# Peptides against a protein of PDB entry 6TME, part 327

Target 1, 324 residues: chain A of PDB entry 6TME
Amino acid sequence: NRLKRAYIALQAWKKAFYSDPFNTAANWVGPDVCSYKGVFCAPALDDPSVLVVAGIDLNHADIAGYLPPELGLLTDVALFHVNSNRFCGVIPKSLSKLTLMYEFDVSNNRFVGPFPTVALSWPSLKFLDIRYNDFEGKLPPEIFDKDLDAIFLNNNRFESTIPETIGKSTASVVTFAHNKFSGCIPKTIGQMKNLNEIVFIGNNLSGCLPNEIGSLNNVTVFDASSNGFVGSLPSTLSGLANVEQMDFSYNKFTGFVTDNICKLPKLSNFTFSYNFFNGEAQSCVPGSSQEKQFDDTSNCLQNRPNQKSAKECLPVVSRPVDCS
Target 2, 324 residues: chain A of PDB entry 6TME as posed
Amino acid sequence: NRLKRAYIALQAWKKAFYSDPFNTAANWVGPDVCSYKGVFCAPALDDPSVLVVAGIDLNHADIFGYLPPELGLLTDVALFHVNSNRFCGVIPKSLSKLTLMYEFDVSNNRFVGPFPTVALSWPSLKFLDIRYNDFEGKLPPEIFDKDLDAIFLNNNRFESTIPETIGKSTASVVTFAHNKFSGCIPKTIGQMKNLNEIVFIGNNLSGCLPNEIGSLNNVTVFDASSNGFVGSLPSTLSGLANVEQMDFSYNKFTGFVTDNICKLPKLSNFTFSYNFFNGEAQSCVPGSSQEKQFDDTSNCLQNRPNQKSAKECLPVVSRPVDCS

## One batch from the design tools (peptide; made by RFdiffusion4, then SolubleMPNN)

Design b2_p30_2_s4 (from b2_p30_2, 19 letters changed)
Fold by OpenDDE base, seed 1:
Structure b2_p30_2_s4 (fold): chain B 324 residues (1-324), chain A 30 residues (1-30)
Amino acid sequence: as target 1 above (324 residues)
Amino acid sequence: EEEEEKEKKREEEAKERLEKILEELRKELA
C-alpha cells in the first residue's frame, strides 16, 4: 500500500519533468519503486516488515520541472535531496504529510514564492537547505523555534528583518547571505548556544552590531561583510574565543580596531577593509603576524596604504555613530 | 565508467546518510 502510493507520487513527478538530461528517471518504470534511480527504500519505522520509500536523492541531476502535489504521498520520506536541479514553482503544501522529514535540501533550484512554511510543519526536521533559489518575503520567526542543526537561506530574495527568535535557534550553521534582509542584527543573537558559523554577507543590514555577539563563544566563522553596519566594533568581540574567520568588510564601521579583537586566539583571517576605521592596533596591521591574515584596505587609517581620501573619510569620521 | 563509479559512490553515501537519519529518528520517536 505504501509503495503503491509512492509509485503514484513518483510517476506524477516523472510527468512533471520538463527535462531530464541525464535520463535519471529512465528506469522509473513499473511498480518496483525501490529500484528507481535516486529512490531509497528502507524498513518502515512503525513496521519493520514493511518496505517504504524513505529517501530521495536526485542531487546534480539537472532536472527541469516542478514538484507536484502528489509528492505528499511519499509519507515515509525522511531524506529529500534534490539540489542542483532546475525545479521551479513552489514547494507543495502537501509535503506536510511527510512527517518524518529530517533533511530537506532543495538548494540550487528555481523555486519561487514565500518561505516554504511547510518546513515548519515537520517536527523532526534537522537540516534545511533552501539556498540558491528565488524564495522571497519575510522569514517566519518560527523557523528558529525549530530544533534545526543547519539553516541555509543564502542566495534568495528574502526581505524584512531577521527575527528576534534567532536567539532560540540551536543551529550550528546559519546563512543569511545574499538576500535583502534589513534592520539590525537582533540582540538575541548572543543566545545562539550552538552557533559555529553565521553568515550575513550581502544584505541590507544596518545599525550597530549588538554587543551580544561577543557571547558567541563557539563561533568559528562570523561574516557580516557587504552590509550597512555603522558604529564601532563591539568591545565584547574579544569574547569570540574560537573565531577563525571574521569579516566586516564593505560596511560603514568607524572607530578603532583594537588589540583585543586582533589578538583573538583562534583568529586566522580578519577582514575589515572598505570601512571608515580611523585607527587600528599594531596587532591588526597586515603582516604583523605570520599566523593571522588581516586586510585593512580602504579605511581611514593614517600611514597605511590604499586608504580612503580625507575627503571621503571626513564626513563619516567626524560624525561617529554612538552605539552605546 | 568514471561517471558511473562516481554515481555509485554517491548512491552509497546517500544510503549511509539515510541509515543514520533513520537511526536518529528511531531514537527520537521511541
Scores: peptide ipSAE 0.649, ipTM 0.936, DockQ to the pose 0.942
Fold by OpenDDE base, seed 5:
Structure b2_p30_2_s4 (fold): chain B 324 residues (1-324), chain A 30 residues (1-30)
Amino acid sequence: as target 1 above (324 residues)
Amino acid sequence: EEEEEKEKKREEEAKERLEKILEELRKELA
């Protein structure tokens, strides 16, 4: 009996709660699990005459506790949303039995350990949100081999390089922000056919930007701010026909910001402040357009306000990195 | 009462999202 298994799982989870300030699980009593707050039943996909637990939504419940291995008994769950709680520990390997998992959101919790590799075992997974936790270690390259629509990794403790397999991803949104990623952005990034938004903010990324970024025709948001990138901006960025928000601030970029970049047709905001740019086209000057916002603060630009001193600029500008 | 209404709305949204997911899964598994 599938509902009996669900009862065992949910009662084990209730016992794993340390605090339930909103009394969310107060009605989690008795065998009728479909009446439980935050538990959603539906007809089984393999037998419409059988009712099963198909979804869990405990978002914003401020529950403290952990995920017990008995959650692996919830084999019919396709939606698992438990964001904005205080769950701790690791994601149980027993969740590999949830073969219908479609959306997994454990964001804004206190989970620890390596990347939850159990997510790689779910064949139908489309949405993965593990942001705002304490996950650590390497990102497995296999994550980008999956047919995901969205991948949220930001605000964790991930380290090492971004996998070359990123080019295989079909995701429209990918966030790496506020981790400890290092190395270069892979050249394969240009192969991300469905990419709309990508965010690299606040990592230890370095090297030159790959020319292949210019192949991202559907990108509307590109943020690479607060890293260690060097060299000039690729001329191929003129190919970003749909970019609206672009941020390269707080890096070590040098060279000239070209007219071809600042005149991108959909560009609404372009921030390139806190770098070492030594020139910009007239179209890049803040206030030059009513439709576009620019920020050129704290560069090495002549005759512009709020720039770096000659003492700060000279050592960097005189030794430009060749990205060719 | 306002909190109860917010919770009811949240539950309805979750149900609708689940129904869409299940429809997509049916197509994938067929």
Scores: peptide ipSAE 0.649, ipTM 0.936, DockQ to the pose 0.951
Fold by OpenDDE base, seed 2:
Structure b2_p30_2_s4 (fold): chain B 324 residues (1-324), chain A 30 residues (1-30)
Amino acid sequence: as target 1 above (324 residues)
Amino acid sequence: EEEEEKEKKREEEAKERLEKILEELRKELA
């Protein structure tokens, strides 16, 4: 009996709660699991005459506890949303039995350990949100081999390099922000055909930006701020026909910010402050357009306000990094 | 009462989302 297995799982989970301030699980009593708050039943995909637990939504319940291995008995769950709680520990490997998993959201919790590799075992997974946790270690390259629509990794403790397999991703949104990623952005990034938004904010990324970024024709948001990038902006950025928000602030970029970048047709906000740029086109000057916002603060620009001193600029500008 | 209404709305949204997911899964597994 599939509902009996679900009952065992849900009762084990209730026992794993340390705190339930909103009494979310107060009605989690008895065998009728389909009446449980946050538990959603539907006809089974293999047999429409059988009712199964198909979804869990405990978002914003502020529940403290952990995920017990008995959750692996919820084999019919396709939607698992438990964001904005205080769950701790690791994601159970027993969740590999949830072969229908389509959306997995454990964001805004206290999960720890390495990347939850169990997510790689789900053949139908489309949405992965593990942001705002304490996951650590390397990102497995295989994550980008999956047919995911969205990948949220931001605000964790991930380290090492971004996998070259990123180019295989079909995701429209990918966030790396506020981790400890290092190294260069892979050149394969230009192969991300469906990419709309990518965020690298607040990592330890370095090197030159790859020219292949200019191949991201559908990207609307590109944020690489607060890293250690060097060299000039790639001239191929003129190919970003749909970019609306672009941020390169708080890096070590040098060279000239070109007219071709600042005149991108959909560009609404371009921030390149807190770098070592030594020139900009007139079209890049803040206030030059009513339709576009620019920030050139704290560069090495002549005849502009709020720039770095000659003493700060000279050592960097005189030794530009060659990205060729 | 307002909280109860908000909760009902959230439950309805979750159900609708689940139904869409299940429909996509049916297509994928067919």
Scores: peptide ipSAE 0.646, ipTM 0.936, DockQ to the pose 0.957
Fold by OpenDDE base, seed 3:
Structure b2_p30_2_s4 (fold): chain B 324 residues (1-324), chain A 30 residues (1-30)
Amino acid sequence: as target 1 above (324 residues)
Amino acid sequence: EEEEEKEKKREEEAKERLEKILEELRKELA
């Protein structure tokens, strides 16, 4: 019965293919769905004597098509990987029936519409990758209530502010890069207890960096480049004991880059180029360390190469934003 | 031939990953 449902679902999906350049679904014929390319069967969790479709992996198949609602019949699927295809449309709400969904990767496709809220319905979801699509609108705050290990949202069309609930996230990796997020980074960010990597690259984020960033003791990668951040770097960044990669480039930061930041013990790369910093500690100077790489290009630093002109600097530096 | 080998490897990796997932799910649902 379960395999029959799977057959119905998979045949409906095959019909939803507009193009299959590698003939991935060529063998998707007949009732033996477990022999289908990219379809993986396993004993059912509730009854080991029953064989079910437990995984779909069609990564890199360059398939054009859409996800039909019949995919909701794949109720035993725990792994759904269809990245690097040309699937379009929306994620079907019928996927709410896939209560065993553990990893959902639809990255690098042509999906559109709002955030796929069906992902929020999956109680066991640990991995969510929806990057490199055309998802738009607001990010639902509830995403960060999920016990996710990783949240990949980058390269979409998400807008509005980052939810305050971010602090509730247990994810080790979160990417916001290359969206249209605006507003400030929530102060609750410091509550992300398992965070290792967070990327904000290429958004419309603004305001001052919250001091609470310094509470991210386990963060190894912090990239806030290509935004509209202003003010000075928080002194609390000295608390980033494990940060290895830090990028604040292409913002509107001002003030002095301190020793406390540049001497972070695990810091390997620190890029603060293309800002309006008017001073830096000696420890921040590129070439000052063999172990650390710095980039101070295009700031308002004295006696440094490749800096902004006085004409460019004066209007900004003379009116520093007070983040206090 | 190289593409076929890559595809086989991909399938194997997918199977292994699935097995791990199912094991975790079994633990969670037990």
Scores: peptide ipSAE 0.631, ipTM 0.934, DockQ to the pose 0.923

Design b2_p30_3_s1 (from b2_p30_3, 21 letters changed)
Fold by OpenDDE base, seed 3:
Structure b2_p30_3_s1 (fold): chain B 324 residues (1-324), chain A 30 residues (1-30)
Amino acid sequence: as target 1 above (324 residues)
Amino acid sequence: SREKEYEQRLENLAAKARAAAEAELAAQRA
């Protein structure tokens, strides 16, 4: 009996709660699991006459505890939302039995360990949110082989390089922000045909930006701020026909910020502050447009306010990195 | 400010993704 298995799983989970400040699981009593707060039932795919646990929503419950292996008994769950809790430990491998998983949101918890590779075992997964945890180590390249709509990895402890497989991703939004990623952005990034938003904020990324970024025709948000990027901005950025928000601030970029970038038709905000740019087109000057906002603060620009000193600029500007 | 704005956009996209997944699930079960 599927509901019996669900009962076992949910009772095991209740026992794994260290704190339930809102008494969310207070009514988690008895075999009628479909009446449990945060538990949602639906007809089974293979038999519409059978009711199964299809969804869990414990968002914002501030529950402290862990995910016990018995959760693997929830084999009919397609929606698993437990964000904004205080769950700790690791994601159980037993969740591999949840083959119908579509949405997995464990964001804003206290999970630790390596990337939860069990997520890779879910063939129908479309939404993965593991942000605001303490996951660490390398990002499995296989994550981008999956047909995900959204991949939220930000605010973790992931390290190493961004996998080359990123170009295979069909996701509309991908966040790498506030991790420990290093190395260059893969040239394959230009192959992300469905990409709308990508965020690299606050990592240890370096090297030159790949020219292939300019192939991201659907991107509306591109944020590479707070990294160690060097060289000039790729001229191919003029191809970002739909970019609205672009941020390259707090890097080590040099060279000239060109007119063809600042005149991008959908550009609303372009921040390139705190770099070593030594020139900018008139169209890039803050205040030059009523429709666009620019920030050129703390560069090596002549005749602009709030720039770096010559002493700070000269050593870097005189030795520009050639990305060609 | 920037981060908050991005967060809101990401939440919106996440909501769309979730809605799409739910719709797909509903269609499969129908």
Scores: peptide ipSAE 0.021, ipTM 0.479, DockQ to the pose 0.665
Fold by OpenDDE base, seed 4:
Structure b2_p30_3_s1 (fold): chain B 324 residues (1-324), chain A 30 residues (1-30)
Amino acid sequence: as target 1 above (324 residues)
Amino acid sequence: SREKEYEQRLENLAAKARAAAEAELAAQRA
């Protein structure tokens, strides 16, 4: 019966294909759905003697189409991977019935509309990848209440502020890059205990960096480049004991880049170019270390090459934003 | 547990997805 339901779902999906250039669904014929290309069966969790559709992998199939509501009949699916296709429309609400969903990857498609809130209904979801789509609107705060390991949101059309609930996230990797997020980074960010990598590249974020960033002891990659951040770098950044890659380039930072930051023990690459820093410690100078790479290009530093003109620097440096 | 066994059976599929995600993240760092 469960495979019969899967058959209905998969046939409905095949019908929803506008183009299948690699003929991926060519063998999607007959009741033996477990033989379908890209369909993977496994013993059911509730009854090992019953075979069910447990996974879908149509990655890189270049299929054009949409996701029909009948996909909600695939109630045993734990892995749904359909990246690098040309699927359009919205994620069906009927997918809420897929209560075993563990990894959901719809990245690199043509999905539109608001954040797929159906993802919030999956209690066991660990991996969420919706990057490289046209999702828009606000990011629901509830996304960070989930016990996710990885959250990929980059290259969408998300707007508004980053939810304060970010501090509740258990994710090791979170990408916000190339959206339209605005406002400040929430102070609660410091509570992300499992965070290893976070990327804010290319948004409209602004304000001062919260001091609480320094509490991210496990972070190895922190990229806040290409935003509108102002003020000085928090002195608490000296607490980033495990940071390897750090990028603050293309912002409006001012002040002095200190030894405490540049001498971080595991720091391998620190880019703070294209800001308005007016001083740096000797340890921050490019070439000062063989083990660390620095980029101080296009700041307001004296006696350094490739810096901004006095005319460009003076108006900004003379009126620093006080983040205290 | 049955859940752990189930996840193990699907490990290969999951690994493919994770590898792709990690590669993309690495590209963003560059």
Scores: peptide ipSAE 0.030, ipTM 0.587, DockQ to the pose 0.073
Fold by OpenDDE base, seed 5:
Structure b2_p30_3_s1 (fold): chain B 324 residues (1-324), chain A 30 residues (1-30)
Amino acid sequence: as target 1 above (324 residues)
Amino acid sequence: SREKEYEQRLENLAAKARAAAEAELAAQRA
């Protein structure tokens, strides 16, 4: 009996709540689990005459507690949304039994431990949001082998390099922001054929930007700010025909910001402040366009306001990194 | 301001993705 299993799981979960400020689980009483607040039933995929628990939505419930292993009994769940709570601990391995998982959102919680590898076991997963937690360690390369539409990893404690398998990803949006990723952006990034938005903000990434970034024809947002990137901007960035928002601020870039970048046809905002650029084309100057917004603050540019001192610039500009 | 814009952008993308997933799931169950 599927609903009986669901009852066991949900009662175990209720027992695992430490605090329920909005009394969300107050009506979680009795065998009629389909009436539970935040529990949604639907006809089973294998038998339309059978009603099963297909979705959980406890978003913004501010519930404190943990996820008990009994949640693995919710084998028909395809939608699991529990963001903006205070759940702690690890994601149970027993969730591997939820083979219909389609979208998984545990963002804005207090989860810890390594990347929840159980997410890799879900064959039909399309949406993964684990941002704003305390997940740590390496990102499994296999995450990008999955046919995901969105991957949100930002604001965690992930370390190590970004896997080269990133090029295999079919995701339209990927966020790495505010982790501890290090190393270079893989050259395979150019193979992300469906990519619209990618965010690297606030990591420990370094090295030169790969030329292959210019192959991202569908990208509208590219943010690599607040890292340790060096060298010149790739000339191939002129290939970003659809980029609207581009941010390279707070890095260690050097060289000249060229016309072919600043004149990108869809570019609306280009921030390259807080670097060591020693030249820019006239088209890159803030105020040069009514349609485009630029920020060249705190570089090594001549005859521009709010630039770094010669003392700060000279050691870096005189020893440019060769990315060729 | 920059951080707020970033968070709002991510939220919008998440909402869009969720809506798309829901539509696909509904189609599969129909």
Scores: peptide ipSAE 0.021, ipTM 0.459, DockQ to the pose 0.829; fails the geometry check
Fold by OpenDDE base, seed 1:
Structure b2_p30_3_s1 (fold): chain B 324 residues (1-324), chain A 30 residues (1-30)
Amino acid sequence: as target 1 above (324 residues)
Amino acid sequence: SREKEYEQRLENLAAKARAAAEAELAAQRA
């Protein structure tokens, strides 16, 4: 009966394919769904003697089509990976019936609409990848209340502010890159106890960086490049004991880049180019270290090459932003 | 637990997906 439901779902999906250039679904014929390419079966959790469809892997199949509501019949699916296709439309609400969903990857498709709130209904979800789509609107605050390991949101059309609930997230990796997020980074960011990598690249974020960033003891990658951040770098950044990659380039930062930041023990690459910094410690100078790489290009630094003109610098440097 | 066993059986599929995602993330930083 469970496999019969799966058969109905998978046949409906096959019918929803507009193009299957690699003939991935060529063998999607007959009731033996466990033999279907990209379909993986496993013993059911509630009855080990029953075989169920537990996973879908259609990654890199370049399939054009949409996700039909009948996919909600795949109630035993825990892994759903369909990245690098040309699926369009919205994520069906019927997927709320997939209560075992553990990893959901629909990245690199053509999905549209608001954030797929159906993902919030999955109690056991640990991995969410919706990057490289056309999702839009506000990010629901509830996403960070979930016990996720990874949240990939980059390369979409999300806008508005980053929810304050971000501090509740247990994710180790979060990407916001290449969206339309605006406003300040919430001060609650410092409460992300498991955070290793966070990427804000290419948004409309602004304001001062919160001091609480310095509380991210486990962070190894912090990229806030290509935004509208202002003010000085927080002195508390000296607390980033494990940061390896740090990028603040292409912002409107001012002030002095300190030794305490550039001498971070695990720092490997620190890019702060294309800002309005008017001073840097000797330890921040490119070439000053054999083990660390720095880029101070296009700032307001004295006695450094490739800096902005006085005409460009003076209006900004003379009006320092107070982040206190 | 039975849940752990279930997850273990699907580990290969999960690992493949995670590896691909992590690789792409790294490429974004490059």
Scores: peptide ipSAE 0.023, ipTM 0.548, DockQ to the pose 0.036

